# Ledger of designs, part 178: peptides against a protein of PDB entry 4GMN

Target 1, 375 residues: chain A of PDB entry 4GMN
Amino acid sequence: RYANITLLALVTLASIGTDFQETLVKGNQGSRESPISAADEEWNGFDDADGDAMDVDQKSSSGEDQEEDYEEIDVKEDDEDDDDDSITSEMQADMERVVGADGTDDGDLEDLPTLRELIQTAVPQLIRLSNLPIDSDESLTIQSHALSALNNISWTISCLEFANGENANIHNAWYPTAKKIWRKTILPILEADSADLKLATQVTSLAWAVARVLHGETPTDGNPHRKFISLYHSSKQQAGGNSNSIEEPEDPFQGLGVKCIGVVGSLAHDPAPIEVNREVGVFLVTLLRQSNNVPPAEIVEALNQLFDIYGDEELACDKEVFWKDGFLKHLEEFLPKMRTLTKGIDKRTQPELRTRADEALLNLGRFVQYKKKHA

## One batch from the design tools (peptide; made by RFdiffusion4, then SolubleMPNN)

Design b2_p20_3_s4 (from b2_p20_3, 14 letters changed)
Fold by OpenDDE base, seed 1:
Structure b2_p20_3_s4 (fold): chain B 375 residues (1-375), chain A 20 residues (1-20)
Amino acid sequence: as target 1 above (375 residues)
Amino acid sequence: MKLKLDERALEEGRYFRVRY
């Protein structure tokens, strides 16, 4: 009885985290459809070019009227108004406050009651549930659902802009909680050295969501970047040995390899220790050098992480790692390989992967040109 | 207060990256 209630609550929290993310996405899209006021560009009149009326002759072919009796299939539109009333009016109001008000008033978390309760009430309980001793299939199920709920909440919060002091109230509330998730949930699971790929995938997804907010301020205890690099290599060894079709995840970006790259890339941002940055940078550049044996989605992720880490020339990692270790040469040598890789992706079967590869190729060209001007 | 969304975050739908 208590277990079923706990599982239902965990599923509900995981759903709330997803619905919250989707509504954030929808709300930001609606703000872009504000019509650019059509500036009155005077429509210069279409000049009356004298189109000669070619007389197309009336050939009267008397084709026989086959009355095909169209059975009017009365498709009852069962307007199942699935009023997906799953979004509480409070969540929607929080979302509208999140998406609506361009007002300069730094609203306290008091104005975001749903987000406040997720951070302050739900997450501490989820951390507790993810840390239960594993002694039964029930405790494994509880851990998995707690990790899923933490993942969805953490991903949703990671959708907020925190650069330049944006959403500072939310950042300040989340930051200590994110560090607590890292130290209490993520690190203990990584230290347990389990061969469970499902658990590894869940914890790596959560770790990426958390590290996307904490960046180089992520706790360095136990060298977590090396744990995720090791996990990346271990996952490749297992995939190569069993020719059992592990169904390639329908989304190539959902793979454990992509998630590992996303985590270690996020961990390598300033103010990460230069040695952590170097180890991650060398790992990412090595993937590009070995690109013939690396899935395209992982190459796309590795490129984006390299751009994010080394995009600012004022950072210590630019001089001490990027230039010192000769990364520009490796990126320039990779540019023709990336063109070949991107062209090899079928737009019909993998449209998203192709789009993201085309973008990463464009950005690689720009990034190489940028770095050559600042050499 | 409009929570500024990471536009890049939103555009990648599931996973976030910089535009240069």
Scores: peptide ipSAE 0.095, ipTM 0.781, DockQ to the pose 0.234; fails the geometry check
Fold by OpenDDE base, seed 5:
Structure b2_p20_3_s4 (fold): chain B 375 residues (1-375), chain A 20 residues (1-20)
Amino acid sequence: as target 1 above (375 residues)
Amino acid sequence: MKLKLDERALEEGRYFRVRY
């Protein structure tokens, strides 16, 4: 009875985190009068106004339009209007305020009561529940649901811009709580060295969400970047040995390998210690060098993390790691391999992986050119 | 002024949500 009430409360908190994120997404899309095709997001990492348009010679191969008559499978959308009235009018108003607030309101979370209660009341309880002694299947289930709720809340908050003092009120409220999640939930689970890949995946997903806000200010106690690198390697050894169906997540980006890359990339951002940055940068560049044995989604994520970490030449890591350790050469040598990898992804079976790989390839070309100009 | 959302966060975050 108490377990079922606790589980229901944890599911509800996880749903609230999901619905909040969906509202943020819808609110942002409703601001763009045009669906930005994912192709038109210019990587704004380079303010270089010198518009040398690379004339990519579009050799128009006139492929004959074979009109394959795709039979319209009339999937009856059973409009089960499950009016999931889960979103209270107060939550919706908070979501609208979060989407609409000019970052100039240094206002207390007084105007964001739902978000305040999530951060100040719910998260501390979720941290407590994630740290219960595991002595039963019930306690393991409670931990898993508490981690899922923390994950959804943390991911949703990580969708807010915090650069340049934007959302400073939310950032200031979240930052100490995020550090508490890291120290009290993530580190203890990661240190327990559990063979449970499900638990490892949950804690790594949560760690990424938290590290996306904390960046290089993430607590360095116990060298967490090395633990996630070790987890990455351990996950590859297990996948190679047992053809037992760990259901490959339908989404190639849901893999533990991608999540490990995302965490360690986020941990390597300024103001991370230069040696932490170096160890992560060497790990990421090593994945590119070994790309024949690395899933395409992990390559895409590793590239994106490398761009984010080393996109700013004013950062100490640019001089002390990127240039000093010769990363540009490795990126340039990888460019033709990335073209082959991207072209090998079937647009029909893996459309999203193909889109993200095409973007990462474009960005890799631009990044290599930029870094050559600033050498 | 609409909140600048981390668009990459929004894209990545769609995947990492636990749906029940």
Scores: peptide ipSAE 0.178, ipTM 0.832, DockQ to the pose 0.725; fails the geometry check
Fold by OpenDDE base, seed 2:
Structure b2_p20_3_s4 (fold): chain B 375 residues (1-375), chain A 20 residues (1-20)
Amino acid sequence: as target 1 above (375 residues)
Amino acid sequence: MKLKLDERALEEGRYFRVRY
């Protein structure tokens, strides 16, 4: 009885974390009637002070319109109005306040009662439940659901902009809680070194969500970056050895490898210790060098992490790691391989992987040019 | 001030959510 109530409460908290994110997305979309064309994502790591318009010579090759008569398969979208009335009026009001908050500097979550209760009341209980002694399948199930709820809440909060003092009230409320999740939930599970790849995947997903907010301020106790690098390598060895395929997630970006890269990348951001940054940077660059044996999604993530870590030339890691360890040369040598890799992804079968690979390829070209200009 | 959402975070976050 108590276990079933606990599980139901954990499922409900995980759902609330999902619904909160969907409401964040809807609230942001309702403010942007124009789809930002994927072309106008200014990669904020380039100070585009020099308007050297690359004249992309539009050679209009008039290719003849072959009218392939695509039979309009009238897929009747049965509008099953699943009125999932799951969004509480309180969550919606919190979201409207969050989206609408004119800059009254009152750094209290007084205006965000649902988010306050999630951070201050729910998360501490979830941390407690994730730390239960595992002595039964029931305790393992409770831990898994607690990790899922923490994951959804942490990912949702990580979708908020915190740069330049944006959402500072939420950041200030979340930051100590995020550190508590790291120290009380993530580290103990990583230290237990369980052969449970499901648990490892859950904790790594949570670790990424937490590290996306904490960045280089993530607690370095016990060298967590090395544990995630070790987990990356261990996951590759297990996938190669036993025909009990851990069902590779249908989504290539849901893989444990991608999650490990995302965590260690996030951990390497300023103000991370230069040694941590170097070990992560060398790991990421080594993936690019060994790209023939690395899934494309992991290459995309490794590139994105490299751009985010080394995009700012004013950071100590630029001089002490990027330039000192010769990362530019490795990125330049990888550029032709990335073009081949990206072109090898079928747009029809893997549209998202192809899009993200095309973007990462574009950004790699730009990044290499930028770093050459600033050498 | 509208909450700026990190669009990349939103994309990544969509994938890493556990749906029940």
Scores: peptide ipSAE 0.173, ipTM 0.832, DockQ to the pose 0.783; fails the geometry check
Fold by OpenDDE base, seed 3:
Structure b2_p20_3_s4 (fold): chain B 375 residues (1-375), chain A 20 residues (1-20)
Amino acid sequence: as target 1 above (375 residues)
Amino acid sequence: MKLKLDERALEEGRYFRVRY
């Protein structure tokens, strides 16, 4: 009984983290539908140019189409209005306040009571549940669900802009909690050196969500970037040995390799120690050099991380790592390989991977041109 | 309060959510 209630509460908290993000997205979209005034720009008719009618021949093969009488199975759409009552009225009101257009007031977390309770009450309990001694299948299930709930909450919060003092109230509330998730949940699981790839994937997803907010201010205790680099390499060794279908995640970007790259990239941002930045930068550039054996999604992520880390020439890492370690040359040498890689992605079977690879290729060309002008 | 969203974070964040 208590286990089922705990699991239901954990599923509900994970759903809340998802629904909160969907509401943030919907609220941001609804603000872009300012009605484009239908200015009646007269569509001037394009002229009738004369193109020749080539005469391709009619050959007449008479296949007898048997009329198989497909009985229309009247599938009654039972509109099961699954009113997933998972969203409390207080949560909906918080979501509306977060999305609502009119408030110029720097609303404290006092104006976001559900988000406050998520950060201050729920997350500390989820951290406790994720750190329970594993002594049963029930404790494993609780840990997995607690990690999933922490993941969804952390990812949702990481979708907020925090640059230039935006959402500073939420950032200030989240920042100490994010550091607590890192030190109390992420580091202990990484240090346990478990061969469980599912657990490793969950903790790495959570670590990325947390590191996307903390960046170079993520706690450097125990050199976590080296742990994630080691996990990346270990995951590749395990995937190469078992030709048995580890279900490749349906989404190429859900792979443990992509998540490891995302974490270490985020950890390498200013004000990260220059040696942490260097080790990560060398790792990412090494993936590009070995791109013939690296999944395209990991290459896309590694490029995006390199652009974010080294996009600012005023940062110490530009001079002390990017230029000093000759990264521009490696990016230039990779540009023709990236064109080949991107063209090799089937637009029909992997449209999203192709789009993100086309964008990363475009950005690589721009980034190389930028760095050549600022040399 | 319009929470300014990181559009790239939103695009990336769609993938990393656990759906139940």
Scores: peptide ipSAE 0.173, ipTM 0.834, DockQ to the pose 0.778; fails the geometry check

Design b2_p20_4_s1 (from b2_p20_4, 12 letters changed)
Fold by OpenDDE base, seed 4:
Structure b2_p20_4_s1 (fold): chain B 375 residues (1-375), chain A 20 residues (1-20)
Amino acid sequence: as target 1 above (375 residues)
Amino acid sequence: GPIKLDERALEQFRHYLRSQ
């Protein structure tokens, strides 16, 4: 009973994070199309595992028909549906205020009460739930749902522009909470060295969302970039050994490898320690050198991360890593391979992967030309 | 102005949500 209520509340919190994302997207597009109720995504309830009903042969004791008048307790179905609609309406109003804000620093979190409660009240509880001792399948389920909710919230917030001081109020509110997610949720799970690929995928997805906001200000304690690099390599070894179809995720960009690249790339941004940047940069460049054995989606992500990390020549990592370690040569040598790789992607069967690869190829050509001009 | 959204973040997250 309490488990089911906690699970429902975690699912609702995860849904809240998705509805926030949808509202942000709709608001930015100027499309006043009605919120598609995310409630119409069939919550595939827990498959009730067919509990073999042990046929307990209850012997027919012929006890007398006492007609106890069961008073039909008219259980009023309390309209619990009204409370969900109210939260959704407040969330929509908050997101409309955020999207409608003319980039004037006038909106504090007082004007965003739902987002404030999400960051200040919900997320700290989700962090607690993600850190429960794993002693049952129920505690694993609670952890998984808490990680899902944290992921959705963190990704939604990471979709906000924070460059040039935009949304500084939200950034300032989120930043300490994001560091808390990192230190309290992500690091302990990464340190537990679990062979659970599902948990590893969830924590890596969350780590990417958090690192997309914190960048090089992400806590470097315990060298998390090396843990994600190790997880990348371990995931490749496991996929190669089990000829069981681990169904390649239908979306090539949802693979654990892509997520690991996204995390370590984000961690390597300025002001990351130069050694962290170097280790990540060498990892990413090594993927390009080994591209014949690397999924195209991981190559696309690795390229995008390299462009984001080394796009600014004023950063210390440009001189101390990019130029010093000869990355330009590796990118230039990769350019013909990327052309071949991109052309090999069927536009009909993988239109998105092809589009993102065509963009990454274009950007690689531009980036190489840029760096050659600024050499 | 409209909140600038990171289109790459949005795309990655939309794909995540569709894969759930």
Scores: peptide ipSAE 0.286, ipTM 0.877, DockQ to the pose 0.764
Fold by OpenDDE base, seed 2:
Structure b2_p20_4_s1 (fold): chain B 375 residues (1-375), chain A 20 residues (1-20)
Amino acid sequence: as target 1 above (375 residues)
Amino acid sequence: GPIKLDERALEQFRHYLRSQ
């Protein structure tokens, strides 16, 4: 009885997430007369802002050379005891207290009461339901439905533009909740090392939606990027062995491999640690080098992630990873392979995959040209 | 004001919803 009511509530919450997405789309379309075709999202290379070089006459003020005698502070090598940073129950309680003591200024979502109720009331319950002890097929079903509802809500919110301070009220309300989904739902499921590819696909879909908002601010605890890279490789090993049991999704872009790439790509954005960025960047570039054994949809996603991560030349990852690790050479060497791959996709049988591959090929050419100008 | 959307995210999510 309780399970059926819980399942109905979870299905209802998942439906509310989809209905909310449709409402957001209708609200946006009511403001835009023409449907922007997805084909016109050309990667606009950074406009060379012809910043008229204002001749700032550097008046040579002869400031006196004060030789500040930097006393050599003898920094004692304190032995870093490898205290296994098992997040102590106290640190977890203090993090819960800090996240709970930042008064959610409930004012910022006054105009969005349904979204506020989804974030503040529904999501905390879904997080709880996703963390129930799995002791039965019923508890596994509840977890699966809770993950589906969290996925739909998180993806709906991740479809909002947050760049340049857009939708800042929604971003600010979602951000702590997104971190809570990551820490309380995603990480525990990834740590359980379940052989259940269905559960892995659900959690990876949710992780992608959450990481699309948090980017490099996604908690790095337990190196989740390595877990998703491992999951990518494990999924390939299983698909190669049992041709009969993994229903490859009919949609190439719904594959676990694509989702893993989407997660790790999102995790590698600034301000991610340079080491995280490097490991992800090397993984993505390695997929391009091994493209003969990689599905075209995963190549498209890997390219898009590489463009998003390394598009901005002002970011530390441009100098410390992109240029230092020679990624431009690998991208340039991949151009002929991408042309061959894209031409091999039948427009009649796979029109979307072909369109996205044609776009990714165009953007790869532009990106390589851009990076060559800024070399 | 009008809520701005990430069209690439929206398309990826529409694909997910169609696959359910």
Scores: peptide ipSAE 0.312, ipTM 0.898, DockQ to the pose 0.831
Fold by OpenDDE base, seed 3:
Structure b2_p20_4_s1 (fold): chain B 375 residues (1-375), chain A 20 residues (1-20)
Amino acid sequence: as target 1 above (375 residues)
Amino acid sequence: GPIKLDERALEQFRHYLRSQ
């Protein structure tokens, strides 16, 4: 009885975190009349000054335009308003307020009562449930569901922009709770050295969500970056032994390897200790050097993390790590490999992976050019 | 103003949500 009520509450809290994300997305899309195509978000860190357009002479082979008359299948979007009654009217009102809130400087979530209750009341209980002694299958189930709920909440909050003081009230409310999740949930599970890949994947997903908000301010106690690097290598050794039976997650971006890269990349941002940044940077660059045996999604994530970490030349890590450790040369040497890798991804079977790889390839070219101008 | 969303965040999380 109590276990079922707790489970239902945890599932409901996990769903709340999901539905909260969906409504934030809908609210943001409703506020932006034009869908910004993912192609038009130029990486704003590149000064666009010298447009030497390399004339790529694309010889137009005149392939006959067979006008295949694609019958516009008028898919009537039956707007089945599936009133997914999962979103409480209070949550919807909180989300409308989050989307509409001009940044009032008061770090009190007074205007966001559901989000406040989620952060201040629910998350502390989820942290407690994630730390239960594992003495039964029921306790393991409770831990897994508590981690899932914490993951969904943490990811949803990590989708909010906090740069330039945006959403400062939410950031200020979340920040101490995020540090508590890290210290009380993530670190103890990482230290337990469990061979459970499911648990490792759950905790790493949660760690990524938390680290995406905390960045280099994530607690460095016990060198968590090394634990995630170790977990990355251990996961590859286990996958290599069981070549037949680990169903690669249908989504290549949900792999434990991608999540480990995302965590350590996020941990390496300023103001992370230069030694932490260096160890992560060397790990990421080493993945690029060994790319022949690395899944394409992990390469995409490793590149994106390298751009995010080393995009700002004013940061101490640019001079002390990027230039000192010769990362530019490794990125330049990787460009032709990335072109081959990206072209090897089938657009028909893996359209999203191909799109993300094409973007990462474009950004790698731009990044290498930028760093060469600023050398 | 509109909440700026980290679009890369959203994509990674939409991926996560679709894989659940």
Scores: peptide ipSAE 0.224, ipTM 0.858, DockQ to the pose 0.769
Fold by OpenDDE base, seed 5:
Structure b2_p20_4_s1 (fold): chain B 375 residues (1-375), chain A 20 residues (1-20)
Amino acid sequence: as target 1 above (375 residues)
Amino acid sequence: GPIKLDERALEQFRHYLRSQ
């Protein structure tokens, strides 16, 4: 009886985090007439005024139009008007206020009561539930649902822009709570040395969401980056032994390896200690060197993390790690391998993986050119 | 103004949500 109410509350809190994201997305799309094609995040470098447009001679090979008559499978959308009354009018109004808020108001969430209650009331309870002693299948289920709710909330908040003081009120309210999630939920689970890959995947997903906001300000106590690197390697050793039982997620970007890369990449941002940055940078560059044995999605994520970490030449990590450890040479040597890898991805069977690999390849070329110009 | 969203975050999390 108590369990069922707790589970229902946890499912409801996980749904709230999801619905909050969907409303943010709809609000952002409503403000931008153009559908945000995932393709348009070209890393343009820093605005150096010298636009030497290198004419990439796209020799358009005229491949002949084979009109393959794709039979239109008439998927009857059964219009089940599921009145998903899950989005309360109050949550929708809070999302509209978040989307509309000129970031002038101080760290008070007075105008965002649902988000305030989510951060101040719900999250502290979820942290408590995620830390219950595991003594039953019921307590394990409660922990899993609490982690899922924390994940959805943390990911949703991590989708907000916080650069240049945008959403500063939300950032300031979330920041201490994010640190509390890290110290009270993530670290204890990572230290418990559990062989449970499901739990490891849940905590790593949550850690990525939290680290995407905290970056290099994530607590370095216990060297969590090394724990996630160790988890990455351990996950590969387990997958190699039991090819039959780990259903690789149908989405290659949901793999534990990708999530580990995302966490450690986020942890390595300024103002992370230079040695943390170095250990992560060496890990990421080592994946590129070993790319023949690394899933393409992990290569894409590792590249994106390298661009984010080492994009700014004014950061201490540029001089002390990127240049000092000779990362440019490794990126240059990887460029022809990335072209081969990307071309090997079938656009028909893995369209998203191909798109993200094409983007990462383009950005790798630009990044290498940028770093060569600034050498 | 429109909230700038981290589009890469949104994409990764949309994928997570579709995989549940």
Scores: peptide ipSAE 0.241, ipTM 0.863, DockQ to the pose 0.753

